# Ledger of designs, part 163: peptides against a protein of PDB entry 4Z63

Target 1, 334 residues: chain A of PDB entry 4Z63
Amino acid sequence: LCLGMNDLTGNIPEDLFHLKRLNLLGIQENRLSGSLSREIRNLSSLVRLDVSWNLFSGEIPDVFDELPQLKFFLGQTNGFIGGIPKSLANSPSLNLLNLRNNSLSGRLMLNCTAMIALNSLDLGTNRFNGRLPENLPDCKRLKNVNLARNTFHGQVPESFKNFESLSYFSLSNSSLANISSALGILQHCKNLTTLVLTLNFHGEALPDDSSLHFEKLKVLVVANCRLTGSMPRWLSSSNELQLLDLSWNRLTGAIPSWIGDFKALFYLDLSNNSFTGEIPKSLTKLESLTSRNISVNEPSPDFPFFMKRNESARALQYNQIFGFPPTIELGHNN

## One batch from the design tools (peptide; made by RFdiffusion4, then SolubleMPNN)

Design b2_p19_5_s2 (from b2_p19_5, 6 letters changed)
Fold by OpenDDE base, seed 5:
Structure b2_p19_5_s2 (fold): chain B 334 residues (1-334), chain A 19 residues (1-19)
Amino acid sequence: as target 1 above (334 residues)
Amino acid sequence: SSSWITTDEEPVSDEEKLA
């Protein structure tokens, strides 16, 4: 049953929960309100539940033990409160969980040893507090993780050096500290292609350690951190780099010539730093901007990106990395 | 430019959900 993108109001009719053979329930992008009924437990054949972009409130019902076939739960952009229900945090069938832009709170706890199928987790823009869960690497299929805009005080856990499944990682504005430790840990994530760390590590030094290596890194965003230091030499070995944003930091020194050697680099923002010297002539030879159609068929993160132009304006949303225009921004350096 | 990339989404208001 697909009823998304309508003007539906009120609660889900109780009679809908008698549809025991229902595999797909999509009621997203409506005006549905109140609590999400516990009677969803009666939909024992449910594979996909999409309740996103509604006015749902209250706690998410603890009924996911009665939904053994549920692979996809989309509840983003609601008013849900409380924690992740125990049955949801233990779901062996769940492949994707999206609860972005809610009011969920407390410590984030997932039973990753039980969540054997979890591939994508989006919990961005919630009220989770405490530390990052150290057991996330035990979710052996977890590829996409968005935890942006939560209050995860402290450092990236040492256990994340074993996060081999991790490909796309977003932690923007999560009160993280110790960028040197974070990069030192995350370099061990062999499948890591996208790393977003904007609005963390306030005033720290960006490490220029030649021992750091991110072989598969395509997207690095570390904007608005007030980071000190220079362009990191270790980044020159990330030959697959497509997008780099280090804007709104306190980086100094010259822009190195190797920045123009990235064959796939189509978006570069180094603006609002303290870089000096000449613009590297190698930037005029970027193959991505001169001759190559960038292959649009590359896997992208499941979480959206935002280009924030002004603090008072709504950010522009980009659902794909290649939605960003080819850009070289070097402005406002002093 | 006064812009930067983030994944920090501002909370969507109920008014914005209905627009």
Scores: peptide ipSAE 0.549, ipTM 0.919, DockQ to the pose 0.780
Fold by OpenDDE base, seed 3:
Structure b2_p19_5_s2 (fold): chain B 334 residues (1-334), chain A 19 residues (1-19)
Amino acid sequence: as target 1 above (334 residues)
Amino acid sequence: SSSWITTDEEPVSDEEKLA
């Protein structure tokens, strides 16, 4: 049943929960309000639940033990409060959980040993606090993780050295500290292709450790951290780099010539730093900017990107990395 | 440009949901 993108108001009719054979319920992009009914438990055949973009409030009902076939739960852009229900945090069937842009709070806890099918987790823009959950690497299929805009004080857990499934990781504006430790840990994530760390590590030094290596890194965004240091030499070994944003930092020194050796680099923002010297002539040799064939079909993160222009304007949303225009931004340097 | 990339989403207000 798909009733999304309407002006539906009020509550879900109780009789809808009698549809025991229902595999897909989509009621997204409406004006539905109140609590999400516990009677969802009666939808025992449910594979996909989309309640996103509504006015739902209260706690998410703890009924997911009665939904053994549920693979997709989309609840983004609601007013949900409380934590992740125990039955949801233990769901063996769930592949995707999106609860982005809610008011969920407390310590983030998932039983990753039970969540054997979890591939995508989006909990961005919530009120989770405490530390990053150390057991996330136990979610052996977890590929996409957005935890941006939460309050995860401290450092990236050492356990994330074992996060072999991790491909796309977003931690923007999560009160993280110790970028050297974070990069030292995350370099062990052999499948990591996208790393977004914007608005963290306030005023720290970007490590220039030649022992750091991100073999599969395609997207690195570490903007607006007030980072000191220079262009990190370790990044030169990330031969698959497509997008680099280090803007709005305090980086100094020259832009190195090896920046032009990235065959796939189509987006470069080094603006609002303190770089000096000449613009590397190698930037004029970027194959991705000279050749028209951008591979549009590459896997992308499930979480959106935002281009923030100023404090007052709403950010532009980009759902795919290749949605960004080919860019070289070197403005506002010394 | 006075822009940067983030995954930090601004919360959508109820007024924006109703518009």
Scores: peptide ipSAE 0.558, ipTM 0.918, DockQ to the pose 0.807
Fold by OpenDDE base, seed 2:
Structure b2_p19_5_s2 (fold): chain B 334 residues (1-334), chain A 19 residues (1-19)
Amino acid sequence: as target 1 above (334 residues)
Amino acid sequence: SSSWITTDEEPVSDEEKLA
């Protein structure tokens, strides 16, 4: 049953929960309000539940133990409060959980040992606090993780050295500290292609340790951290780099010539730093900017990106990395 | 640029959901 993208108001009719053979319930992008009914438990054949972009409030009901076939739960852009229900945090069937842009709070706790099918987790823009959960690497299929805009004080856990499934990781504006430790840990994530760390590590030094290596890194965004140091030499070994944003930092020294050797680099923002010297001639030879052959069909993160300005204007949303225009930004603030 | 990339999503207001 797909009723999304209408002007439906009020609550879900109770009789809808009698549809025991229902595999898909999509009621997204409506004006539905109140609590999400516990009677969802009666939808025992449910594979996909999409209640996103509504006015739902209250706690998410603890009924997911009665939904053994549920693979997709989309609840983003609601007013949900409380924690993740215990039955949801233990769901063995769940592939994708999206609860982005809610008011969920407390410590983030997932039973990753039970969540054997979880491949995408989006909990961005909530009110979670405490530390990053050390057991996330136990979610053996977890590929996409957005935890941006929460309050995860402290460092990236040492256990994330074992996060082999991790491909796309978003941690923007999460009160993280110790960038040297974070990069030293995350370099062990051999499948990591996208790393977004914007608005963390305030005033720290960007490490220039030649022992750091990100083999599969395609997207690195570490903007607006007030980072000191220079262009890191370890980044030169990330031959698959497509997008680099280090803007709005306090980086110094020359832009190195190896920055033009990245064959797939189509977006480079080094603006609003304190770089000196000449623009590398190698940047004029970037194959991606000359050939227009950007492979748009590559796997991307499930979470959105935003182009934020220092103005009151709302950020532009980009659902795909290749939605960004080919860009070279080298404008320096002295 | 006067901009940077982030995944820091601004919360959507109820008024904006209804627009």
Scores: peptide ipSAE 0.570, ipTM 0.923, DockQ to the pose 0.778
Fold by OpenDDE base, seed 4:
Structure b2_p19_5_s2 (fold): chain B 334 residues (1-334), chain A 19 residues (1-19)
Amino acid sequence: as target 1 above (334 residues)
Amino acid sequence: SSSWITTDEEPVSDEEKLA
């Protein structure tokens, strides 16, 4: 049953929960309000639940133990409060959980040993506090993780060295500290292709440790951290780099010539730093900017990106990395 | 540039959801 993109108001009719053979319930992009009914438990055949973009409030009901076939739960852009229900945090069937842009709070706890099918987790823009959950690497299929805009004070857990499934990781504006430790840990994530760390590590030094290596890194965004240091030499070994944003830092020194050796680099923002010297001539030879016909059908993160243009303006949303225009920004240096 | 990339989404107000 798909009722998305309407002007539906009130709550879900109780009789809808009698549909025991229902595999898909989509009621997204409406004006539905109140609590999400516990009677969702009666939808025992449910594979996909989409309640996103509504006015739902209260706690998410703890009924997911009665939904043994549920693979997709989309609840983004609601007013949900409380924590992740225990039955949801233990769901063995769940592949994707999206609860981005809610008011969920407390410590983030997932039973990753039970969540054997979880491949995508989006909990961005919530009120989770405490530390990053050390057991996330126990979610052995977890590929996509957005935890941006939460209050995860402290460092990236050492356990994330074992996060072999991790491909796309977003931690923007999560009160993280110790970028050297974070990068030193995350380099062990052999499948990591996208790393977004914007608005963390305030005033720290960007490490220039030649021992750091990100083999499959395609997207690195570490903007607006007030980072000191220079262009990191370790990044030159990330031959698959497609997008680099290090803007709004305090980086110094020259832009190195190896920045033009990235064959796939189509987006470069080094603006609002303190870089000096000449623009490398190698930037004029970036193959991705000279070749018009690169149809890149590559996997993208499930979480959206935002281009923040002004503090007072709403950010422009990009659902795919390739939605960004080919860009070289070197402005506002010195 | 006056912009930067982030995954930090600003909360959507109820008014913006209804628009």
Scores: peptide ipSAE 0.571, ipTM 0.923, DockQ to the pose 0.800

Design b2_p19_5_s3 (from b2_p19_5, 7 letters changed)
Fold by OpenDDE base, seed 4:
Structure b2_p19_5_s3 (fold): chain B 334 residues (1-334), chain A 19 residues (1-19)
Amino acid sequence: as target 1 above (334 residues)
Amino acid sequence: SSSWIDTVEEPVSDEEKLA
């Protein structure tokens, strides 16, 4: 049953929960309000639940033990409060959990040893506090992780060295500290292609440790951290780099010539730093900017990107990395 | 540039959710 993109108001009719053979319930993009009914438990055949973009409030009901076939739960952009229900945090069937842009709070706890099918987790823009869950690498299929805009004070856990499934990771604006430790840990994530660390590590030094290596890194975003240092030499070994945003830092020195050796680099923002010297001539030879016909059907993160502006204008949403226009921004240096 | 890339959605006001 798909009722998305309407002006539906009120609550879900109780009789809808009698549909025991229902595999898909989509009621997204409405004005549905109140608590999400516990009677969802009666939808024992449910594979996909989409309640996103509504006015739901209260706690998410702890009924997911009665939903043994549930693979997709989308609840982004609601008013949900409380924690992740225990039954949801233990769901062996769940592949994707999206609860982005809610008011969920407390410590983030997932039973990753039970969540054997979880491949995508979006909990961005919530009120989770405490530390990052150390057991997150136990989610052995977890590929996409957005935890941006939560209050995860402290450092990236050492256990994340073992996060082999991790491919797309955002921790933007999560009150993280120690960028050197974070990068030193995350370099061990052999499948990591996208890393977003914007609005963390305030005033720290960007490490220039030649021992750092991100083999499969395609997207690196570390904007607006007030980071000091220079362009990191370790980044030159990330031959698959497609997008680099280091804007709004305090980086100094020259832009190195190796920045033009990235064959796939189509988006570069080094603006609002303190870089000096000449623009490398190698930037004029970026193959991705000279070749018009790169139809790159590459997998993107499940979480959206936003182009934020300093002015009160709405951020532009980009659902795919390749949605960004080919860009070289070097403005506002010095 | 006056912009940077983020994964943080700006909180859509309830008024903007209703529009």
Scores: peptide ipSAE 0.467, ipTM 0.827, DockQ to the pose 0.760
Fold by OpenDDE base, seed 5:
Formats: C-alpha cells, structure tokens, sequence
Structure b2_p19_5_s3 (fold): chain B 334 residues (1-334), chain A 19 residues (1-19)
C-alpha cells in the first residue's frame, strides 16, 4: 500500500493493521499525526515501512520482534521521542534504519551482534547524548552511518579501527574532540570513501602526519572547525579524491601543487582560511574540469548533503555527490 | 563563499514539512 505524497491527516485507521499480507506500507510525505500505533505488530509480512515526513509524535512502539521480515524502516522528519526500541535495536532482518530529524534522546545503544543485516543507519539530527557506541563495528554489514547533529562528547572509539564495513560516515556537529585520534583511527577503515567531520574539533590542529593514509577516500568534508595548521601532506596519497571541503578553518601556508594532481577532483572549497602564496598552476590542469566526464555511476551515501550558508537562506539539498557543481572556491583567504 | 558542506538538515518546521 503506497499512499505517500498526499494530504492525509489524522491517525492511521485501525483497520489497516488487519492487512496481514501487506509487504509494503508507504505513507510518507503526509500530515499524519499522533503516536505510531503498536498495532503495526499485526503486519507480520511487512518488509518496508515508510512513515517519513509526517507529524508523528511519542515513542516508537517496541513491536519489531513481531516483524521478522522488516528490512526497511523510514521514519525521518517526524516528532518521535524516547530511545530506539529494544526490539528494533535487536532486529536481525533490518537492512536500513532512517530516523533522521526526530527528537530521539538518551544513549545510543544498538545490539550489533543481533543486527546482522544492518547496512544503513541514519540517526542524524536527534538528541542522542553520551559517547559514540563502541560496538558499532560489530554491525558487520554496516556501510552507511550518519550520526550528525547529536551530542556525542569525547573521541572516536578505538574500536572503529575494526570498522571494515564502513564506507560512508558523517559525524558533523556532534561535539567531537581530538581530530588527530579520529583520523588515526579512521584511516584503518579500508572501505571508507566518504568522511564528514564538519563543526567538530573546535580550534584543534589538523595533523600533518605523513603516516596517515586514506587509500579509498573520495569525499572529505572538514568545514567550520577553526582548525589550525596547513594543507595536510598525507592527503596527497588519496588519489581517488573527488570532493574536498576544508572551508571556514584557520589553515595557513601555501596551497600545495599536488592539489591539482587529483584526476577525479571536481569540487574544492578552501575558502575562509588563511592560505598565502600563489594559486597553484596545477589547478588549471584538473582533468575532471577539462576533459573527463566523471562517471556518475559511483555509489553515494544514503544521507543527503546540504550546502549551508551563513545567510538565512534555506540550505540546498544534494542527494548525490555529483549533484554538486564543479567548483573551485579559494575566496576569503587572508 | 559564505557556504560549507554539511549533513545536518535544518530543523524543518511543521509548516515546511507540509509544503
């Protein structure tokens, strides 16, 4: 049953929960309100539940033990409160969980040893507090992780050295500290292609350690951290780099010539730093901007990107990395 | 540019959820 993108209001009719053979329930992008009924437990054949972009409130019902076939739960952009229900945090069938842009709170706890199928987790823009869950690497299929805009005080856990499944990771605006430790840990994530660390590590030094290596890194976003230091030499070994945003920091020194050697680099923002010297002539030879059609067929994160502005203008949403226009921004350096 | 890339959606008002 697909009823998304309508003007539906009120609660879900109780009679809908008698549909025991229902595999797909999509009621996203409506005006549905109230609590999400516990009677969803009666939909024992449910594979996909999409209740996103509504006015749902209250706690998410603890009924996911009665949904053995559920692979996809989308509840983003609601008013849900409380924690992740125990049955959801233990679901062996769940592949994708999206609860972004809610009011979920408390410590984030997932039973990753039980969540054997979890591939995508989006919990961005919630009220989770405490530390990052050290057991996330035990989710052996977890590839896409957005935990942005939560209050995860402290450092990236040492256990994330073993996060081999991790490909797309955002921790933007999560009150993280110790960028040197974070990068030193995350370099061990062999499949890491996208890393977003914007609005963390306030006033720290960006490490220029030549021992750091991110072989598969395509997207690095570390904007608005007030980071000190220079362009990090270790980044020159990330030959697959496509997008780099280091804007709104306190980086100094010259822009190095190797920045133009990235064959796939199509988006570069180094604006609002303290870079000096000449613009590297190698930037005029970026293959991505001169001759190469960037292959659009590359996997992207499941979470959207936003172009934020200091102006009151609504942030532009980009669902794909290649949605960004080819850009070189070097403005506002002093 | 006064812009940066983020993954944080601005809190969509209930009015903006419905538009």
Amino acid sequence: as target 1 above (334 residues)
Amino acid sequence: SSSWIDTVEEPVSDEEKLA
Scores: peptide ipSAE 0.450, ipTM 0.835, DockQ to the pose 0.736
Fold by OpenDDE base, seed 3:
Structure b2_p19_5_s3 (fold): chain B 334 residues (1-334), chain A 19 residues (1-19)
Amino acid sequence: as target 1 above (334 residues)
Amino acid sequence: SSSWIDTVEEPVSDEEKLA
């Protein structure tokens, strides 16, 4: 049943929960309000639940033990409060959980040993606090993780050295500290292609450790951190780099010539730094900017990107990395 | 440009959801 993208108001009719054969319930993009009914438990055949973009409030009901076939739960852009229900945090069937842009709070706890099918987790823009869950690497299929705009004080857990499934990771604006430790840990994530660390590590030094290596890194975004230092030499070994945003830092020194050696680099933002010297002539040789064949079909994160301009302006949303226009931004340097 | 890339969605106000 798909009733999304309407002006539906009020509560879900109780009789809807009698549909025991229902595999897909989509009621997204409406004005549905109140609590999400516990009677969802009666939808025992449910594979996909989309309640996103509504006015739902209260706690998410702890009924996911009665939904053994549920693979997709989409609840983004609601007013949900509380934590992740125990039955949801233990769901062996769940592949995707999106609860982005809610008011969920408390310590983030997932039973990753039980969540054997979890591939995508989006909990961005919530009120989770405490530390990053050390057991996330136990979610052996977890590929896409957005935890942006939560209050995860401290450092990236050492256990994330074992996060072999991790491909797309955002921790933007999560009150993280120690960028050197974070990069030192995350370099062990052999499948990591996208890393977003914007609005963390306030005023720290960007490490220039030649021992750091991100073999598969395609997207690196570390904007608006007030980072000091220079362009990191370790980044030159990330031969697959497509997008680099280091804007709004305090980086100094020259832009190195090796920045033009990235065959796939189509988006470069080094603006609002303190870089000096000449623009490398090698930037004019970027193959991705000279060749028309951008591979549009590459896997992207499940979480959207936003081009932030100012605090008051609505950000432009980009659902795919290749949605960004080919860009070289070097403005507002010294 | 005064822009940077982020993954943080701004909370949609209830007023914006109703518009």
Scores: peptide ipSAE 0.468, ipTM 0.830, DockQ to the pose 0.793; fails the geometry check
Fold by OpenDDE base, seed 2:
Structure b2_p19_5_s3 (fold): chain B 334 residues (1-334), chain A 19 residues (1-19)
Amino acid sequence: as target 1 above (334 residues)
Amino acid sequence: SSSWIDTVEEPVSDEEKLA
C-alpha cells in the first residue's frame, strides 16, 4: 500500500493494521501526526515501512520483534523522541534503518551481534549523546553510516580498526576530538570510500604522518574545523580521490603539485585557508575536468550531502557525489 | 567560496513540511 506524497492528515486508520498480508506500507510525505501506533505489530508480513516526512511524535513503539520480515524502516524527518526501541536494536531482518532528522536521545545502543543484516544506518541530526558505540564494527554488513549532528564527545573508538564493512561514513558536527587518532584508526577500514568529518576537531593540527594510508578513499570532507598544518602528504597515496573539501580551515604552506595527479578528482575546495605560493600547473591537466567522463553510475552513500553557506541561504541538497559540479575553489581568505 | 560540504540536514520546520 503506497499512499505517499499526498495531503493525508490525522492518524493512520486502525483498520489498516488488520492487513496481515501487507508487505509494503508507504505513507511518507504527508501530514500524518500523533504517535506511531503499536498496532503496526499486527502487520506480520511487513517488509518495508516508510513513515518518513510526516508529523509523527512520541516514542517509536517496541514491536519490531513481531515484524520478522522487516528489512526497511524509514522514519526520517519526524518528531520521534526517546531511544531506539530494544526490539529494533536487536532486529535480525533489518537491512536499512533511517531515523535521521528526529529528536531521538540518550546513548546510542545497537545489538550489532543480533543485527546481522544491517547494511545502512542513518541516525544523523538527532540528540544522541555520550560516546560512539564501540560495538558498531560487530554489525558485519554495515556499509553506510551517518551519525552526523549528534553529540558524541571524545574520540573515535579503537574498535573501528576492525570496521571492515564500512564504506560510507559521516561524523559531521558530532563534537569529536583528536583527528590524529581518528585518522590513525579509520585508515584500517579497507573499504572506506567516503569520509565526512566536517565541523569537528576544532583548532587541532591536521596530521602529516606519512604512515597514514587510505587505499580506497574517493571522498574526503574535513571542512570548517579550523585545522592547522599543511596539505597532508599521506593523501597523495589515495589515487582514487574524486572529491576533496578542506575549506574553512587554517591550513598553510604551498598547494603541492601532486594534487593534480588525481585522475578522478573533479571537485576540489581548498578555499578559506592560508595557503601560499603558486597554483600548481598540474591542476590545469586534471583529466576528470577535461574529459567529462565522470562515471555517474558509481555507488554513492545513502545519506545526502549539503552545500552549506555561512549566509541564510538554504543549503543545496545533493543525493549523489556526482551531483556536485566540477569545481576548483582555491580562494584564500587572508 | 563561502560554502562547505556537510551531511547535516537542516531541521525542517513543521510549517515547511506542510507547505
Scores: peptide ipSAE 0.476, ipTM 0.839, DockQ to the pose 0.775

